# Designs tried in a protein design run: peptides against a protein of PDB entry 6IDX. Part 68

Target 1, 380 residues: chain A of PDB entry 6IDX
Amino acid sequence: KELAKLSADVTFATEFINMDGIIVLTRLVESGTKLLSHYSEMLAFTLTAFLELMDHGIVSWDMVSITFIKQIAGYVSQPMVDVSILQRSLAILESMVLNSQSLYQKIAEEITVGQLISHLQVSNQEIQTYAIALINALFLKAPEDKRQDMANAFAQKHLRSIILNHVIRGNRPIKTEMAHQLYVLQVLTFNLLEERMMTKMDPNDQAQRDIIFELRRIAFDAESDPSNAPGSGTEKRKAMYTKDYKMLGFTNHINPAMDFTQTPPGMLALDNMLYLAKVHQDTYIRIVLENSSREDKHECPFGRSAIELTKMLCEILQVGELPNEGRNDYHPMFFTHDRAFEELFGICIQLLNKTWKEMRATAEDFNKVMQVVREQITRA

## One batch from the design tools (peptide; made by RFdiffusion4, then SolubleMPNN)

Design b1_p12_6_s4 (from b1_p12_6 with V3T S11E)
Fold by OpenDDE base, seed 3:
Structure b1_p12_6_s4 (fold): chain B 380 residues (1-380), chain A 12 residues (1-12)
Amino acid sequence: as target 1 above (380 residues)
Amino acid sequence: LPTPKLSPLPEF
């Protein structure tokens, strides 16, 4: 207990480390000797002193043994552990993952996200905070392929539901530390959009062009059975499609694929448009047809608006940026839906279309409308 | 152009 208190002082920590004192603490954990009276209390103070000593950055985390890692992981994986031991064990594992890629690999083999989710279902907010912090550390340090797998897994859908129900909708105020971990989880999840945001459309890829054609089909042919493909020659079809792409509000209505060569937002804008068209078909068709039937130059160009809105949302959400220490701003909607970015896009595109009408905007007012919409989104 | 009043985002 006195050691744990004194270990917060850098002068004491330096001298204690110089006397190999930290090696003695690690050996106490490695021994696993539960036979001592007051073992749980002694272990909790040992783990506290170990953390406080390591937080000075004097000793490398790579000094810890595999036996030490297995003991700490065991305290997180066992159903009946003292709350103080569990809390310190989660914090030690977080620090190990953050400070060493070699320790990350060993910890990722010993602990599953499913085991960490069980620690979110408790009434203790401190345990929940350290459990999310460890999930975030594992997510941050994972290889890109494994990060995508972690995000796509049923565990991530379940994780969001558990966070929503047991943390956000809990009968207690969210502390700053928990709000920071929720922010970090949000940033790390939106950073998975970076690849698509930076992917240019290839105008020669037929499969990518077929997605643009599907957007046209959903907007204009949704009531027509695909059996009535008008048997008019290939040239009349090209001229018809050019008109349809103009009505969809593409900047390059001759070759809409060229609008998706700009990065950001690249293919991510096309993904958002396709999601809207398939999941919110009535909303998509309404927005397109309301603007395609206008002859008054007050049409809102859907295609251009969707691209620039996707770019603006990426800028607001800081897609591709690492989480900053001291930030605690998270959006609760991120935990309400698996496709939260695409749903946010679907709301914001309706807001944009409404704002365009209210402003009586023309194509010359486009940047002014986007500025007003940015202010509306950032003040919500 | 009159700036429309900030309508809050619909609560989800």
Scores: peptide ipSAE 0.028, ipTM 0.647, DockQ to the pose 0.015
Fold by OpenDDE base, seed 1:
Structure b1_p12_6_s4 (fold): chain B 380 residues (1-380), chain A 12 residues (1-12)
Amino acid sequence: as target 1 above (380 residues)
Amino acid sequence: LPTPKLSPLPEF
């Protein structure tokens, strides 16, 4: 207990480390020896002293043995461990994952996100916070190939449902530390959109052009079977499609694919438009047809608006930015739905279309409408 | 241009 308290002092820590004291603490954990009458209390203080000593940055985290890692992971995976040991074990694993890619690899073999979810179902907010912190660390340090698997585990209704029901909708105020970890989890989840946000459309790719054609089909030919292949397009058909792409509100009416060559938001805007058209078809058709039937210059250009809104949402959500330690602003909405970004887009595009009508905007007012919509989204 | 009232985003 006294050692754990003194280990927070850098002068004491330096002297204790110079005496190989940290090696003695690691060996106490590695031994797993429950022979002492106050083992649990002693272990909790040993783990505290170990953390406080390592936080000085004097010793590399790579000094720890595989036996030490297995013991700490064992305290997290066992169903009956003292809350005090569990909390410190989660914090040690987090620090190991954050400080060493070699330790990340070893820890990722010993623990699963499923085991960490069990620690979210408790009434202790500190345990929940450290469990989310470790999930966040594992997510942040995951190789690109494994990051999508972790995202799929988060997209599994289970983790979000547990966070929503046991953390966000819990009968207790959310502390700053938990709010920060929820913010970090949100940022890491939205950073998966960065690849799509930075992917340029290839105007020559037929499959990508077929998505734009599907947007046209859903808006104007909603009951037509897509199996009616666009037969050899007569000039009259090309002229018809150019009119339809104008009615959809694309900037390039001849080749709408050119509107998706700008990054950001690149292909992510097309993904949002396609999601809206398939999942919220009535909303999509309404927005397109209400504006396509106007000849009064007060038409809201859907295609242009969807692209610029996607870009704005990426800027508001800081897509591609690393989590900031000073921030704790999370949006509860992002824990309610599997496709939360696309659902947010679907709400915001309706808000944009409403705001455009209320402002009696024309194409020259586009940037003013977008500024008002940004204020509406950021003050909500 | 009339400034529309800031409508809160619907909780979904």
Scores: peptide ipSAE 0.028, ipTM 0.661, DockQ to the pose 0.015
Fold by OpenDDE base, seed 5:
Structure b1_p12_6_s4 (fold): chain B 380 residues (1-380), chain A 12 residues (1-12)
Amino acid sequence: as target 1 above (380 residues)
Amino acid sequence: LPTPKLSPLPEF
């Protein structure tokens, strides 16, 4: 206990480390010896002293043995561990993951996000905070391939549901530390969109062109029996599609693929449009057709609006930015749905379309409408 | 341009 308190002092820490004191603490953990009276209390203070000593940055985290890592991971993975040991073990694992890529690899083999979710289903907010902090550390340090797997995992839906129900909708105020970890998790989750946001459309990629064609089909052919596409000549079809792409509100009516060559938002805008068209088909068709039938120059250009809105949402959500230690602003809605960004897009595009109508906007007013929509989104 | 009334985003 006194060692744990003194370990916060850098002068004491330096001298204790020079005496190989930290090696003694690591060996106490590695031994796993439950034979001592008050073992749990002693271990909790040992882990505190170890963490406080390591926080001085005098010793590299790479000094820890695989046996030490396994023992700490064991305290996190076992269902009946003292809360004091669990809290410190989560903090130690977080620090290991953050400070060493080699330790991240070893820890990622010993623990799963699924095991950490169990620590969110408790009434202790401190345990919940450290569990999310460790999840965030693992997510941040994961290779890109593993980040996508972590994102797509059923564990993430479950994680979001558990966070929503046991943390956000809890019967207690969210502390600053928890709010920060929820913010970090939100930022890391939206940073998965960065790849798509920075992916340029290839105008020669047939599969990407087929998505644009599918947007046209859903908007204009959804009620038409696909069998009755009359064999009208290639030129009449091309001219028809150019008209349809104009009605969809693309800037390049001849080759809409060119509208997706700018990054940001690149392909992410096309993903949002396709999601809206498939998941919210009635909303998509309504937005497109209400504007496509206008002859008064008050048409809201859906394609252009969807691209610029996607870019705006990426800017508001700071997609591609690292989490800031001073921030604690999180949006509960991003924990309600697996496709929260695309759902947000679907709401914001309806808001944009409404705002455009209310403003009686023309194409010249586009930037003014976008400014008003930005203010509406950022004040919510 | 008429300033649209800021409707709060619906609470999800």
Scores: peptide ipSAE 0.028, ipTM 0.669, DockQ to the pose 0.015
Fold by OpenDDE base, seed 2:
Structure b1_p12_6_s4 (fold): chain B 380 residues (1-380), chain A 12 residues (1-12)
Amino acid sequence: as target 1 above (380 residues)
Amino acid sequence: LPTPKLSPLPEF
């Protein structure tokens, strides 16, 4: 107990480390010997002193043994561990993951996200915070190939539902530390959109063109029996599609794929449009047809608006940026739905279309409408 | 241009 208190002092820590004191603490954990009447209390103070000593940055985290890692991971995976030991074990694992890629690899073999989810179902906010912090550390340090697998585990309705019901909707105020960890989890989850945001459309790829053609089909052919394949010559069909792509509000009416060559938002804008068209078909058709029937130059260009809105949402959500330690602004909304980004897009595109009408905007006012919509989104 | 009233985003 006295050692744990004194370990916060840098002068004491330096002297104690120079006496190989930290090696003695690691060996106490490695021994695992429950033979002492006050073992739980002694272990909790040992782990506290170890953390406080390591926080001075005098000793490398790579000094720890595989036996030490297994003991600490064992305290996180076992159901009957003292809360004080569990809290410190989660914090040690977090620090190990953050400070060493070698320790990350070993820890990722010893613990699962499923085990950490069990620590979110408790009434202790400190335990929940350190469980999310360790999840975030594992996500941040995951290789790119494994990041998508972790993402799929986060996109699991189960983890989001548990965070929503046991953390966010808990009968207690969210502390700053928990709010920060929820923010970090949100940022890391949205950074999965970066690949699609930075993917340029190939204007010559037929499969990518077929997606744009599907947007046209859903907007204009959804009521037409497939039996009316217009047997009219290939040139009349090309002229017809150019008109339809104009009505969809693309900038390039001849080849709308050119509008998706800008990164950001690249293919992510097309993904959002296709999601809206398939999942919210009535809303999509309404927005397209309402603007396609206008001859007064007050039409809201859907295609251009959807691209610039996707880019704006990526900027607001800071897609592709690392989490900032000074931020604690999380959106509870993103824990409610599997496709929360696409659903947010679907709400914001309706807001944009409404705002365009209320402003009586023309194509010259486009940037002013987008500025008003940005203020509406960021103040909500 | 009339500035529309800022309506909050609907809660999901």
Scores: peptide ipSAE 0.029, ipTM 0.676, DockQ to the pose 0.015

Design b1_p12_7_s1 (from b1_p12_7, 6 letters changed)
Fold by OpenDDE base, seed 2:
Structure b1_p12_7_s1 (fold): chain B 380 residues (1-380), chain A 12 residues (1-12)
Amino acid sequence: as target 1 above (380 residues)
Amino acid sequence: MKVKLANLSKAL
């Protein structure tokens, strides 16, 4: 108890570390000996003193043994542990993951996100915060190949549902620390879009071109019986598609694939368009046909608008940026839906189309409309 | 009209 209090003082910490005091604390944890009637209280103070000593940055986290890691991971995975031991064990694991890639690898073998989800189902917001912080640390330090697996796992859908029901919709006000961890989780989740945002379309890739053709088909051929595809020559077909791509509002209406060669937003814009066309087909068709039927200079170019909106949403959501320690602005909406980014795009493209009409915009006003839409989204 | 993100979360 006194040691844990004194360990917050840098002068005491320096002298205690110089006396190998931290090695004594690690050995007490490693021994696992439940021999004392006050073992739980003694252990809680030992873990507190260990954290306070390590926070001075005098000793490397790489000094910890595999036995120590297994004991700490054991306190997190056991169903009945003292709340104080659990809190400190989660914080120690977080610090180990953040400070050492070697410790990350060892910890990722000893604990699962599923075990950490159980600590979100409790009434203690501090335990919930440390559990999310450790999930965030594991996500941040995961190699790129494993980040996508962590994201696609049934664990993320379940994690999102548990966070929504037990944290966000909980009977307690969200503290600043929890709000920060929810922000971090949101940023790390949207950073999974970075690959698609930075993927250039290959104008020669037939599979990617078939997606653009599917957007055209959904907009203009959805009512056309496939039996009435007129056997008109290859040149008439090419001229028809060029007209359709112009009506879709692509900048390059001869080869729309060229509009997706710029990164950001690359292929992510095409993914959003395809999602809108398949999941919200009536909304997609309405937006396209309303602008394709205008022969006035006030048509809203859907293709160009969707690309620039996707880029703008990536900038607003900080896609590809590391979480900022000073921020705590999370959006509860992103915990309600599996495809929250694509749903946000579907709402924002309707807002853009409305704002374009209200402004009586032309192609020259495009950047002005986008600026107004940005202000509408960021004040939302 | 301040279309609050909080109203987008109610429309979902």
Scores: peptide ipSAE 0.009, ipTM 0.492, DockQ to the pose 0.022; fails the geometry check
Fold by OpenDDE base, seed 4:
Structure b1_p12_7_s1 (fold): chain B 380 residues (1-380), chain A 12 residues (1-12)
Amino acid sequence: as target 1 above (380 residues)
Amino acid sequence: MKVKLANLSKAL
C-alpha cells in the first residue's frame, strides 16, 4: 500500500528501480504465491506499484517475463477475480500492448476479445472502460491481417450487442473516459475503410466493370436473369448502356469506371452503391428511377452524388486519421448494425436526394446541395 | 453529432 503510493513519486521510483525493486515486484507476481492469492489487497497494491513505476518510462516494458504476462492474463481470463486486481491487470495489459510490439504478440496469444467481452457484461463502468481500452490497444497494434479479424470481431453482432445493451443503453450515465474509448473503437473500425477509400478502380478490370453493370441491371432490368452476361454487345447495346449510365448519374456515361479512379473515395463509393442496390434494393431503384424519369434539368445525378457523399462521409468520420485523445463523440448508431457505414450512406443518400428536390437543384447547384447535406449530417 | 445522427436514423 505505501509502496504503491510512493511509486507515483519519480524520485522514489528512480531509487526503487535502481535497487531492482521492479524485479522484486515482478517475481512476486510470477511466483503466484499462495500469499498474494490469499491477500487480494496485497496483490492489487503490488500491481498498482508495478504500473506506477513503469509509467515513469525509466524501465522498458520488454523486461517483463512471459510468466508475468501469463499471470496477468490469467487474472483477466479467470471468472472470479477481485475487481481491483482485474482493473490493474487490464491496465497493465493495455500498457504492455501499447508500449511493446513483442508484448502485444505474447498477449494476443494469451487473451482473446471473447474473454474481454465478459468484462463488458458487468455493471462496473470502470471495468468496462478498461476492457474496451485493452480491445482498442489490441486493435491498434494488430498487424493488418489480425486487425481485420478483430474488426470482424467488433462487427460481430455479439460485441456490438453487448456494448449497446450493457454500456450505451445501460442505466448509468456514460463517463467521459468510456465515451472516449467508444470513440477510439469507432475511429479504429472506420480506419479499415481507408484501403478501399484509397483503392482506384481499374477501368480495364472486367470484374469491377461487372459491378457497375450490376448496378445498371438492378435499376433497369430487375426482372432479367443475371445469366444475360453482356455478351459482345453490338454498338447499339453499348449506346444503350451509355444512356443507362447517364440515367444512373455517372459523370462519365461512356465509361463509368473512370468516376471511381479518384481517391478518395475510390472503390469505397462503389461498395456503398452495391450495398444499397442489393440490401436496400427498393430504395435504390426508387432513387434512380425518380431521377431517370425526369425530363427536366432537376435530375439528381445518383452516381456522382454517391461518390461525393462517400467522400464527404469519410471526411466527417475522419477515415484514416488516428483517434484524438480529447474526443469522446461516439455514435450509438454504429453499434446497431454490422455494416454501419453502408447503412449511414443509405440514410444520407436519401437525405441528399430529398434535399436536391427541396432546393430544386440543377447540376450547377451540386456543390451547394453537398454543402447543405454536410451541414445536415454534421449538425444532425 | 452524438444525439442527432441517432435522430436522423429515427427520422428516416
Scores: peptide ipSAE 0.014, ipTM 0.509, DockQ to the pose 0.025; fails the geometry check
Fold by OpenDDE base, seed 1:
Structure b1_p12_7_s1 (fold): chain B 380 residues (1-380), chain A 12 residues (1-12)
Amino acid sequence: as target 1 above (380 residues)
Amino acid sequence: MKVKLANLSKAL
């Protein structure tokens, strides 16, 4: 107890570390001996002293043994562990993951996000905060392949559901620390879009061109009786598609694939458009057809708008940027759906289309509309 | 930012 208090003092910490005091604390944890009266209290103070000593940055985290890591991971994985031990064990694992890539690798072998989700299903917001902090640390330090696996895992859908139900919709006010961890998790989740945001469309890829053709089909052929298949020659068919791509509001209505060669937002814009067209088909068709039927130069160019909106959403959400330690602005909506970015796009494209009409905008007003929409989204 | 995105989803 006294050691744990004194370990917060840098002068004491320096002298205690110089006396190999930290090695003594690690060995006490490594021994795992439940034979002592008041073992849980002693262990909680040992872990506190260890954490406070390590927080001075005098000793490298790489000094810890695999046995120590396994003991700490064991305290997180054991049912009915003392709350004080669990909190400190989560904090130690977080610090290990953040400070050492070698320790991250070892910890990622000993614990799963699924085990950490169990610590979110509690009423203690501090345990929930440390559990999300450790999940965030693991997600931040994971290689790109493992981050994608963490994202695709049933664990992420379950994690979002548990966070939504037990943290966000909980009967307790969210503290600043929890709000920060939810912000961090949101940023790290949106950073998974970076690959698609930076992927250029290949104009020669037939599968990617077929997506653009599918957007055209959904907009214009879904209401057309299959009897009006235009049986006339390849040139009339190309001229027809050029008209359709103009009505879709692509900048390059001759070759819409060229609009997706700019990164950001690259293929992510096409993913959003396809998601809207397939999942919210009525909304997509309505937005396209209401603008394609206009002869007054007040048509909202859907294709251009979708691309620039996707780019703007990436900028607003800071896709590809590291979480800022001073921020705590998370959006509960992003925990409600597995395709939350595409759903946000679907909301914002309707807002853009509405704002375009309200402003009586023309193609010359495009940047002004986008600025107003940005302000609406950022004030939202 | 938090309340109006949820309200935009309800107002559309």
Scores: peptide ipSAE 0.013, ipTM 0.504, DockQ to the pose 0.023; fails the geometry check
Fold by OpenDDE base, seed 5:
Structure b1_p12_7_s1 (fold): chain B 380 residues (1-380), chain A 12 residues (1-12)
Amino acid sequence: as target 1 above (380 residues)
Amino acid sequence: MKVKLANLSKAL
């Protein structure tokens, strides 16, 4: 207890470390000897002293043994652990993951996000906070190949549902620390969109062109069987498609693929359009047809609007940016749906289309409409 | 939007 308190002092910490004191603490953890009276209390103070000593940055986190890591991970993986030990063990693992890529690799072998879910299903908001903090650390430090797997594990309805039901909708006010961890998790989740946001469409890729053609088919041929993809289009058919791509509101009516060569938002805009067209087909068809039937120059260009809206949403959500330590503004909506970004896009594109009509906008007013829509989204 | 986002947060 006194050691844990004194370990917060840098002068004491320096002298204690110089006396190999931290090695003594690590050995106490590594021994795993539950035979001592008040073991849980002593261990909790040992882990506190260890954290406070390591927070001075005098000793590298890479000094810790695999046995130490396994003991700490073991405290987190046990179904019945003292809350004080669990809290400190989560914090130690977080610090290890954040400070060392080598420790991240070792910890990622010993613990999974799935094991941390149980610590979210508790009434203790501090345990929930440290569990989300460790999840965030693991997500932040994961190599790109594993980030997608972790995202798929996050996209597991289970973790999101647990955060929503046990944290966000909990009977307790959300503290600043928890709000920050929810913000961090939100940012890290949206950063998975960065690849698609920075992916240029290849105008020569037939599969990508077929998506644009599918958008046209859904809008104008909704009753037509896709099996009747009519063979080599006559010049009349090419002219028809150019008209249809104009009615879809693409900037390049001849080759809409060119509209997706700009990054951001690149292919992410096409993904959003396709999601809207497939999942919210009636909404998509309505938006397109309401504008395609207009000859009054008050048509809202869906294709252009969808691209610029996707870019705007990426800017608002800070896609590709690191979480800011001073922020705690999370959006509960993003924890409610697996495809939360695409659903947000589907809401915002309807808002844009409505705002365009209310403003009686023309193509010249496009940037003004986008500014009004940005203000409506950011004030929401 | 505020009322719908707040209602989405309440209806979900």
Scores: peptide ipSAE 0.008, ipTM 0.451, DockQ to the pose 0.022

